# Ledger of designs, part 251: peptides against a protein of PDB entry 8BZL

Target 1, 228 residues: chain A of PDB entry 8BZL
Amino acid sequence: SYDRAITVFSPDGHLFQVEYAQEAVKKGSTAVGVRGRDIVVLGVEKKSVAKLQDERTVRKICALDDNVCMAFAGLTADARIVINRARVECQSHRLTVEDPVTVEYITRYIASLKQRYTQSNGRRPFGISALIVGFDFDGTPRLYQTDPSGTYHAWKANAIGRGAKSVREFLEKNYTDEAIETDDLTIKLVIKALLEVVQSGGKNIELAVMRRDQSLKILNPEEIEKYV
Target 2, 242 residues: chain B of PDB entry 8BZL
Amino acid sequence: SRRYDSRTTIFSPEGRLYQVEYAMEAIGHAGTCLGILANDGVLLAAERRNIHKLLDEVFFSEKIYKLNEDMACSVAGITSDANVLTNELRLIAQRYLLQYQEPIPCEQLVTALCDIKQAYTQFGGKRPFGVSLLYIGWDKHYGFQLYQSDPSGNYGGWKATCIGNNSAAAVSMLKQDYKEGEMTLKSALALAIKVLNKTMDVSKLSAEKVEIATLTRENGKTVIRVLKQKEVEQLIKKHEEE

## One batch from the design tools (peptide; made by RFdiffusion4, then SolubleMPNN)

Design b1_p24_2_s1 (from b1_p24_2, 8 letters changed)
Fold by OpenDDE base, seed 5:
Structure b1_p24_2_s1 (fold): chain B 228 residues (1-228), chain C 242 residues (1-242), chain A 24 residues (1-24)
Amino acid sequence: as target 1 above (228 residues)
Amino acid sequence: as target 2 above (242 residues)
Amino acid sequence: SDSEELEANLRAIRRAEERRRELE
């Protein structure tokens, strides 16, 4: 019987499996998200791709829909499950409601999915935190964060993964209206934030940009170096 | 410690999935499997441990499985788990073909299996599969491809990689000798023999202990071929002469 | 049962992947 109760309250009221899933997230590569005025930017620490590994297969930033993208920290295989379910929901929403999802809506969907995996017997929590960015249909840029517990909040800027503390401290000091005045400045802010924890400059950064009424653009290393 | 070792599919206090790590450890003791991507093809080379003389020369590779006309895989780990996963791969590929009237793209087949692997790491009453796989294939989207997957459900594309016994040493050798953009299938075969000779715990590499399959394109069709023992012997001989 | 739930989730994953492929 107890073997089925994966996520249970401790005598002191803790959900240890959720806490331990958060530790799995802390071992993940660092991801950062910043909301600009008319832009959202995601940056991720590239793990040193083994020389013989195809970089195409190591994506940490993915589109959920045309107007929403996600970065994650933690277990890659867990993330794939969440991404696939979120993509299905985005398409279903378009078909049933005739509008794309709001960033909040899809975040809440993901959060609810995560929460269910913390409450259901025979399931462990997802070992993933996510940064979800995009534009609502009214053109408002949004940034949300979710954790293994299924909590979610809206942010101006945030970071997750192993370097999250240092990146967050940097963002708390440097996120100003002046720092996000232009799209280029917003991109620079993300790069500078990641450089707090990433060694060897732009070669070890994956960067994605979504502008208002534009599709997700993943910057190539040469484009990133222009901001360095 | 024991509590986390005995219970399947739970996080340790440090955020580790010990059952997945233990499955990967078990794979480290399995026979070596190697994959190399070339410009004109892709190959799998695997250690054959069960040399039973009474096995009818059934050219059936012990460790290399044809999945469909465009893909094959090699396995390292628990044989029974491998059989389940290879059957599932074939079923997924067949269902896709029936539904879409075209072969499943290589990465999609790999991903579908990886999601199954992941599920066995998340749901209670299950254990991780004690198997890593190398996949070789061709599709119209990316041409020749090589993938690796592990018990966690993670996967990646590779130019060259190795799983099983002494895989770390093999990967190191591949990194040193693999020439990006200049790798022919002939050179890849030579490299495979070179790496296996050093990584297999045998005094001398023999053709009976090695299985090699190549995947090529001929006249717009994929050809998957298991090398005959004589062909492998020639490759070994050539390596010894160099 | 844990098995039924696993199968349901696997089906959901497969459907999600199929839909993703239809969109890619």
Scores: peptide ipSAE 0.008, ipTM 0.586, DockQ to the pose 0.022; fails the geometry check
Fold by OpenDDE base, seed 4:
Structure b1_p24_2_s1 (fold): chain B 228 residues (1-228), chain C 242 residues (1-242), chain A 24 residues (1-24)
Amino acid sequence: as target 1 above (228 residues)
Amino acid sequence: as target 2 above (242 residues)
Amino acid sequence: SDSEELEANLRAIRRAEERRRELE
């Protein structure tokens, strides 16, 4: 029956479809997130935009709300579904609760959505991991990660996608209180972390910065080069 | 590998969606469709494979579909799937127009369909659509636009692109000959003929085997026009004389 | 049902797109 649960336990207790979805994530472009003191930064490896492709249509970082931004690794079409659902929830929350979502709230929402797709009959897991950054209403910067299983955790810094291991190793060594003491240093940390896996410098990096009480800013290549 | 082929679209151990890839493979055998964005318009050029003399006057392009007054698409892949998707595009566009009293933005229409395509890759009992689409359109936000979508629900905007048979070779030729910022609709038409002549598995390019539609702006209105066979013949002749 | 959830997703997508436009 095609309507049977696609995601089932193996005899050894593994959810293979979730694990395989994680493999799809590992093939995705690298994304990195860092929480600073009063800043959150997302960086993504730009896939070489094919000659004649419109760069506008190749975005890996998107706003979920004014106070929340998301980067992802894995299946772009799957990500679009998650992003759209999250955006709806963010707006719904504003209307019903009269406050913007907390970063944790929207992360939990996304995680719950993903989890349902691991347990529901006739559904495959989402082939995406996400880094979700933003500010809570109280001005606290947050960084969360979700994976295809629907698990989520808060991070100081993390990476997902193809180069995630190398980037994480770099962050583990270089993420210090001194390294995030200023907004500029935090941005530099993200760029340096991405440069571990991205060739040809700032041209192949997409960078988004959200400062406390400020809107999301996507840095242009020239702005990125100032930090390299 | 084969165990994953007959079931609902699921991930392989390597994280691949084989049903989506197989749908894309099916598209690779379909007739070639080209899209080229120019400064003064955008065009679709498609291979017509089914030329039956008994086909009643094909009043409409076999491969090119008008979606609304501001958008058209071409399809590569399974015809039945294409019919379903093109109908859905028209419905989405019409619903938007009724709701907002303005035409749907081009990218929004593309994304709406792409989300449907994606759903058919994720929900049980569904197979991916065996169709890629090229979209041409105009809106007040971005002007003339060209998009491509595939069975996965991915899409992108393009200056020029190709789907279907020999698409890789066509894209290579487009990359070589496309002059950014200098592309007129006239030059785009010439380029389309040039690329089709090289990529179609035909001994000689004929007007009966090629459908071309242009989208332009005239007096603040979008004009979608399918070229007449005589016009296509003239384009082919000009190409042969060069 | 998968169909209901598909419809819900499609509705959510449409609403998100509408809201995105309102924010632009």
Scores: peptide ipSAE 0.009, ipTM 0.590, DockQ to the pose 0.021; fails the geometry check
Fold by OpenDDE base, seed 2:
Structure b1_p24_2_s1 (fold): chain B 228 residues (1-228), chain C 242 residues (1-242), chain A 24 residues (1-24)
Amino acid sequence: as target 1 above (228 residues)
Amino acid sequence: as target 2 above (242 residues)
Amino acid sequence: SDSEELEANLRAIRRAEERRRELE
């Protein structure tokens, strides 16, 4: 019965709805983020898009602003709400502060939004984790991760979704200063990390790259295959 | 009992607030946080459980938060709840500073947050915060201070206390070893290491698993300092040699 | 402190509930 209540504490001090939301994330497609020296890279597992579906409609990587992008794992419908709220906040910040958001700022905003949905009656937690990458105004690359509870941390590299454990283990072994010395090496690291859990190579990977003072670039399958 | 557990924080037939009790249970599973008041300063010592290699080096302690120039806190419990509360503390402190052109007194900041916590136990549609806090600070009214608050909105001033995992055992040890009126910051640091070594469920205490912050007064200014890993290592080494 | 008393009470209650469950 405790698990059916909108996010309440169990007798043992657990928030079951948050834990179950985390399980929903684990069922999601794998996403990976890596921070390089002057680059941030997001990679996502492409689920077999039905032959008749427009691939453009199944984007798991989205821009929040010109300097920030996000990948997520979990419930796509929940993600849309978070993305839209984040986009509005990014634009509002630009209008009011006259500068783009820092990656930390927008991450904190998203985290706070998620947290509120864990504490309000009549609301369930968001069933999503997110990797948020971008550049601060000073040109510093950033990577953050959020979970359904509303926690967030800065990362050098991280993964979320069904293959996250294996990908993280790979990154823990292979993330070195040498491995991220160049943009190409950083991209290669992300691809290699995803290949730990993605079958059939580069065709099943969506990859996005953001370089300093550049817009988000989504790599096409041919570009990805050059790294594999 | 089950019917009361699934709704907004309401009284049980026995007059208990089960959601508050359950929130406190959540805190009991969190990493240990210690606070010790000394004659010449205050300290917080917190267990760091999650050491991840891919974590970006955060300049600031994971569990110890600077609130303003004169106060810091540590948290035990749900991290996301802690982030919300620590942000609120900073906002309250800032608003006070702007309004009165002086820092908020330590107890007033603690009380303001406790009122918020209490409200989350009383008003419908909200759950309690699953967080306890230790506060360290200095003000001109009471000097160095240590406070503890819980999910109910209760708080108290302390000479030494502990929240989180094995807090009861830690408090017992603190009561045994704390010498009232004779506690220096140096001795408090040693005591913190001693207690953490016994209360943390680790075979060997390491500097990577412990965060320590001190609050002192230097030249009429409050100084909040997070100890470097090397300094913590030295404290651990000294304890092992004794 | 009210917090200690509350925690003590909560622990006592929890222990009592655990004992009740063990006796049930």
Scores: peptide ipSAE 0.018, ipTM 0.485, DockQ to the pose 0.022; fails the geometry check

Design b1_p24_2_s1 (from b1_p24_2, 8 letters changed)
Fold by OpenDDE base, seed 3:
Structure b1_p24_2_s1 (fold): chain B 228 residues (1-228), chain C 242 residues (1-242), chain A 24 residues (1-24)
Amino acid sequence: as target 1 above (228 residues)
Amino acid sequence: as target 2 above (242 residues)
Amino acid sequence: SDSEELEANLRAIRRAEERRRELE
């Protein structure tokens, strides 16, 4: 029964609260990440911003540090907690180690945080999956995904949220070395992937690009339309 | 330790947080609160339900709270929860001011409280706050601002929005009548009265049942003013004449 | 305790907000 307030094993060995948190993720807006040769790209389905809503407050892509950004699917409020902790860790790492975090390091940190919330009494899992992208200090582009369980893996491309299955199927067919040969092609791939689940074209896509040795750039709708 | 488990907000099999949804449902039955952003100010308008003759003249709005010199909020939901949250907002704002020697940016104050709300949806032995808030404010970064937050800890910025009773109908009316880029505080006040007149479950809108606060900038200072009953009466009268 | 963890979480949030401003 889901009425159990603790993440505990069922008789059949399931962690129901983790599985149910994954269902919360599946209800989230679709996010996609693609690792190119010298670029990482995150795209998110814009929920139709309510006519009177400020678009600035509905960002689903955020920087964790200068070299790392994250998109998420699931509970926005839960995501803020994770983002905030990750940002603190990124800065702490810079102060202590005198180098920025690797994408793997910060992913592992986030994953560990999530895992603790699956095991600690009196806590529910985070209802979020995240795509974490960025560059290591050596200039290597990275993409990681983490889920409510605290598992994480490295990916070439992946998607999370309600349209993730369709987007992943598209990426499995279309992610080739040729498709990511240039930065522009990589961006196009992400847009095309999102368009599999987004009805009204480039206007409903939020896109963030991080190139090697460059800061995170959020593309405006006009810039996105150039790739459609 | 085990007794806290029964009170923890948990996921349903479908990934829903029912305790949060139930809190939001409870707020739907609370008095209506409106927020409208204008070019030259921002306002809150709230339904006043408890008019007791024996209430000592509440100098302060029952539903509108000043948070600091640059921000105010209105509440819909459980009054006791609202009191706790509004106090926390004030404390957060004060601590920030002391630490940084400048007022807290509006969105940061909103997010700080939203993170508290979120925590009450995730930690054991806690229930969600049965409160939604509208925030109005001014800061040097974004100027006049309007935010809404709910029991989940979600928030958003708005040009106009409504919480509480008949909020969906109010939002629909706001969408129809709100003129982006052309909204003056005067027009916003008129719009607020128009919407409240249609959405409040009252036979006749009266100044006794409506609280309105405006936030403006005068001589480089934020001015938060609760409208006097006579001023609200004039707004209602003007609406009735149109 | 859940309360201690809540407080720890709140402290982390505050620190993160401070860091966010430094990054913006």
Scores: peptide ipSAE 0.008, ipTM 0.589, DockQ to the pose 0.022; fails the geometry check

Design b1_p24_2_s2 (from b1_p24_2, 8 letters changed)
Fold by OpenDDE base, seed 5:
Structure b1_p24_2_s2 (fold): chain B 228 residues (1-228), chain C 242 residues (1-242), chain A 24 residues (1-24)
Amino acid sequence: as target 1 above (228 residues)
Amino acid sequence: as target 2 above (242 residues)
Amino acid sequence: SDKEELEANERAIKRHEERKKELE
């Protein structure tokens, strides 16, 4: 069966392992990213944490550097590998180039890593998509998305995971210059978008905000409820 | 047959490299890209399939990549593979420039990438790149040039060619309408629109679905320009009026 | 020779992989 081969083309030109990795992403928790004027916002649906599970251990939004953060959908274990490599690269870049990475640079790095895992025998694709947000050194906010194939694009707004279609449809209708005119409006847009697929409001949402020249801030449930 | 299909770098009993053929099949489903060589320039025209409202305004063409000051390329096939190869092209060109203090000749850049592509068909543990490329460029040796490469690592120079969806039909049309020695950049642009209008699976050709880049020489310098949407609209309108 | 060509191609792949790592 062609679908059992890790990194081979099917007779019709498909890479089944990449497609199956994309299916793994679709089973993941929904993540949304929005670029505002001077803010980037990531939102993720919270999985029902088991009553005895420490909520602090399940972070779906992580910093790659002081100026870049990432949310992902798909296999958490795969995401850890990508995050760790990206963090090492961000630090290496600071040491060698004496400037922080651009959001595009680190996205391209991650994309290239993913692509290599689609082309080498004995390796399977990463079962993750990622939303990468941050600020370039010139203060420009950026949002990028990557998929298991290693493709990446820049976005104004995007979503990944199980509810991505519905969230994207919402964003396509509601993302306007007016809707992102202020930081608060941008945050509200992300929350509203995520509420299209998340039940029971702010309690089931993780939200992270990065403003220009500020560190990543994870909002607590009480702060989220103020927007809802 | 199945036993050979599961291995990346094995000949069939008939001497076929199925993984290369299957990679070419993947390219056949990609958006159409065409290149036309004129007396006074070269152009690439590419189908834009993914028009998403939420895409960040990419100032640069989605399918056309500047490689250096004298060369550009377009890609048909797997986007992630394309990104890897286009990055490699840029690196090769830059290393050559640093080493020799002159731009890399167009054919040498194409050949260097083709050697990499071929290697991925030769050695175990790798799959072919699911990408074909069109290259446009200028150098002091051959002037304006157009090249095509495929997943096998084969390449050729062309006066006009097409890759991706409906490429065979496009090539047939180009053979009929291309006039050797008489092709101006203006006529090449008109020909590109004509061919795309017939080969793209769209009811009506629109400027939002077409990317065009031209490579010309002005005052002894190469100029690579992506046409604005309004310019493409004008070309489409002219075609509809003929 | 077929051997020389194979070695050349192996070097090309290795160099490409190394360059990918350097770009990481």
Scores: peptide ipSAE 0.007, ipTM 0.504, DockQ to the pose 0.055; fails the geometry check
Fold by OpenDDE base, seed 1:
Structure b1_p24_2_s2 (fold): chain B 228 residues (1-228), chain C 242 residues (1-242), chain A 24 residues (1-24)
Amino acid sequence: as target 1 above (228 residues)
Amino acid sequence: as target 2 above (242 residues)
Amino acid sequence: SDKEELEANERAIKRHEERKKELE
């Protein structure tokens, strides 16, 4: 059966392993990204951390470089591989080009990596989608999304994972220039978007903010509650 | 033409990696292993199924392995796979020590192995490892640590957790009895015995069927100690008297 | 490079398989 073969085209032109990897993403925790005027915000649904689990080890938002961060949905182990490679590339770029990567550049790198895993007969696709946010050297905020196929696009706002459809619908209705006029409003927009699919307020949300010329800041639950 | 190695772990139509799930199922039938983090140490407790009366080495740990001076692990699952992974952990730790002249951070060692596990789920011609591990360790960055990893290459830090047979029941008990911030190594040992007594498929818990290792800090050095049978007997006796 | 990391992973896998055979 073509569906059991390593990433081959079906007679109908489908890459079943890629489609199935996308289904793995849909089972992942919801992540949302929003580009503001001078801010980028990532929010992730916190699954109820088991009482005995160290919260530090359950991070779904990570820095790729000082100017770029990533949230993902899907297979955590797969994400770790992608993150590590992306970090190495960011550092390599700084050493060779003497400038930080653009958000587009690192997204393209990740996308290319994913795409290669869809063409290799010896590999399965990565079971992850990613939201990649950051600032280019010129201070322009960027948001990109990539999927298991290796496709990527720039977005004003987007969501991935289990609740992505509902969150996207919310963002489509509520993302306006007015809604992102200030950093605080942009943060509120992300929180409100996540609350469409996350039950109970700020305790179940991980939120990361990157402002122009500032490092990634992960908001604590108390800070999140101020926006709710 | 590299023949399609038909043994590649692939996604199901529902986005599941069945070979990974099946590996995890196999682990569910393995002997129970517990890990508990305390303020003054960390411990592993494991069910010993193979009692080899003829083993010359009195300090034989079937399920608990020393990785380096600062870390140990317990394994649940396929013994051969466990041996390979524990050996790799030792090699990774040793290479790091040689390269950096300091012990490998605990999480970094765990991650390195997890990346290998993940690779066996993604590359063609490979099957997942049928092994879950509990890691205990100390480093200068985070102090005492407990980690769990599974065949998928996922890992997490824990205050207390269980793998192997009846792990779900054990985890439930740990959640009920674990006192955050107030756990001493002594209380952790008592808790381990309590949980094992309830989760092991034995009528009476005996010291011969339980392996316990503790990791502590003494005079700025990590001490990994496997408890003697007499010490385990005392713990069991104390539990029976309560 | 992605290629180098891939090759490193493949080498790691191969080493594991060889060791597994030695232990078996």
Scores: peptide ipSAE 0.000, ipTM 0.588, DockQ to the pose 0.033; fails the geometry check
Fold by OpenDDE base, seed 2:
Structure b1_p24_2_s2 (fold): chain B 228 residues (1-228), chain C 242 residues (1-242), chain A 24 residues (1-24)
Amino acid sequence: as target 1 above (228 residues)
Amino acid sequence: as target 2 above (242 residues)
Amino acid sequence: SDKEELEANERAIKRHEERKKELE
């Protein structure tokens, strides 16, 4: 059947494996990204960690470099591959170009990788969407999204995963210049957006913040609760 | 036969490349892109279907890509495939410039990409690109030019053409209204609006849903300009008044 | 030649249109 073929078009011009990969993303935990004035914020829905599970191992927000981090929705194993490739590229770029990657550059790299897996024989698409945030060397905050097809766009704010629609609707209504006027307000916006789909409040949210010339900071639950 | 449709680079018993045809179907569902060649310039007009409030501002255009100082293209089809191909075009053009210290001729750039497209239809383990492109450009050999390429790797020069949704209808309209040898850029712009207004699945044409780029020559230099929203609005208004 | 390429493209477009009709 056409839908089982990894890299073929359907008779009506669809790449079903890409569409199905997008469905895998929709089953993933919700992630949200917001670009503030001098801050980028990622938030992810925490699934209930089994009592004996090390919470450190269930991180859905990963640094790609000192100036770039990524959240994802979809297949965790697929994400690991993408993250590792991206990290290698970030380091390679620093070595060869002597500057950190731009957020757009690394996004394009990831997007290209994903696209190749939609066109290569014997390879299925990555079942992952990603929100990539960071700062360019000039200090400009950036937010990008990629999907399983390998498309990417720059965003002011966006969401991926199972609750993405609701979160996006919230962001469309509430993302204003006033709402991102300060770092704290930007963080609050992300938390509020996630609370649209997260049932158990701040305890079920993972939040990461990157400010200009600062490394990725993952907020602890207590810090998150201060914004709720 | 289902068996042949599942393979990317094989002929059917009837001699058809179904994967190429299916890739073309994917393009048929994409937003409309028009190209019109005039005596004093070339234009691309593209439908913008999705306006996202949270999208970051695009400096140039969503569907029209500058390739080099003398060429631009528009795309219809799978966005990720389009990104790969447009990047490749830029690389080819840049490599040529570095090697020969002159801009790549328009047709040569188109051909180079078409060879890549063709390869993806012939070599095992690859699917066709689900993208058609319109190219506009100027070179010293042929002046202003308009080309179209499809997933098969075929291309052609055109005076006016369309890709994407309702392309056949658009081409028919272009054939009817295009005046060979008498087309000015101004008239081409008007024609583009006229055709888009009829072929786009929208009740009313708005400037936010249309991207237009023009390629002209000024003082011996190529100028590629994306029309401002206000300019597009004026064109639409003028069309509505006629 | 430009003519051959044009003809090839026209054939490709024709194939597309034919397939579209088959799907309708």
Scores: peptide ipSAE 0.000, ipTM 0.495, DockQ to the pose 0.024

Design b1_p24_2_s2 (from b1_p24_2, 8 letters changed)
Fold by OpenDDE base, seed 3:
Structure b1_p24_2_s2 (fold): chain B 228 residues (1-228), chain C 242 residues (1-242), chain A 24 residues (1-24)
Amino acid sequence: as target 1 above (228 residues)
Amino acid sequence: as target 2 above (242 residues)
Amino acid sequence: SDKEELEANERAIKRHEERKKELE
């Protein structure tokens, strides 16, 4: 059956392994990204960490470079590979080009990596979607999404993983210039969007904020509760 | 022993490359793209399917890509494959420019990519690219040009053609209405709207669902322009009044 | 020649893969 094969075209023109990888993403925890005027915000649904599991080891939001961070939905092991490759590229770019990567550049890098794994024999697609946010050198905030196929687009706001549809519907209704007029309003928008799918309040949300000319800040639960 | 993974693109007993055919099938379900060559320019018109309110407006075009100052392309098929191929086209064009200090001739750029496509149909461990492309360009050798390429690596020059969904019907319409030697860019734009209106199976064609790019020559320079939504709206309105 | 075309295609694939790696 084509559904068990390496990524090949079905008679109907489908890449089933890519579609199934997208299903793996849909089973992942919800992640949301919003681009504000001078801020980018990532939010992720916290899975109930087993009591004995070190919470520090389950970071769903990670820095790729000083100016770029990434959230993902899907297979954590796959994400680790992508993150590591992206970090190496960010460092390499700094060394060779003497400037940090643009958010688009590193997104394209990740997207190309994913696409290759959909076309190479003996490889399966990455079971992850990613939201990549950051600032270009000119200070422009950016948000990109990439999926298992290697497709990528720039977004004002988007969501991935479980509940992404509901979160996107919320964002489509509530994302306005007024809603992102301030950093605080942008953060509130992300929290409200996540609360559409997260049952228990601010305790089950991980939130990362990157402001212009500032490093990535992970908000603590107390800081999140102030926006609830 | 290079294990020929039996899952590579191989010939069937009937001599068919099914993976190439299946890639073409995937393209048949993609958004419609058409190209029309005129005496005073060439255009691409593409169906925009991904209309999301949350998309960042910074994207110049979803389906039309500028390759260099003298060429652009549109894609039908898998977007990720298209991104890879369009990037390769840009690289090939840049390398040629650096090497020869002149822009790459249009057909040479098309051929270079077609060689890559073909290789992905022949070499083990690769699948075909699920993408067809239309190329528009100008060079000093042949002037305005329109090319089409498919997953097999085949290409051809065209006066007018269409790829993607309902391409066969579109091509039939183009054959009926295309006036050889008399086609102006203005008439080509009108024809593009007419064909898209019939092929997109939409009750009303909206400007938000159509991307159009024109390639012209002004003062000895190539100008590639993506039409604004307002301009497309005017074209649609004009068609509805006819 | 078929051989030259094959070699050209192999080089094209290699360049594409290298560029993909650069984009990785």
Scores: peptide ipSAE 0.000, ipTM 0.509, DockQ to the pose 0.055; fails the geometry check

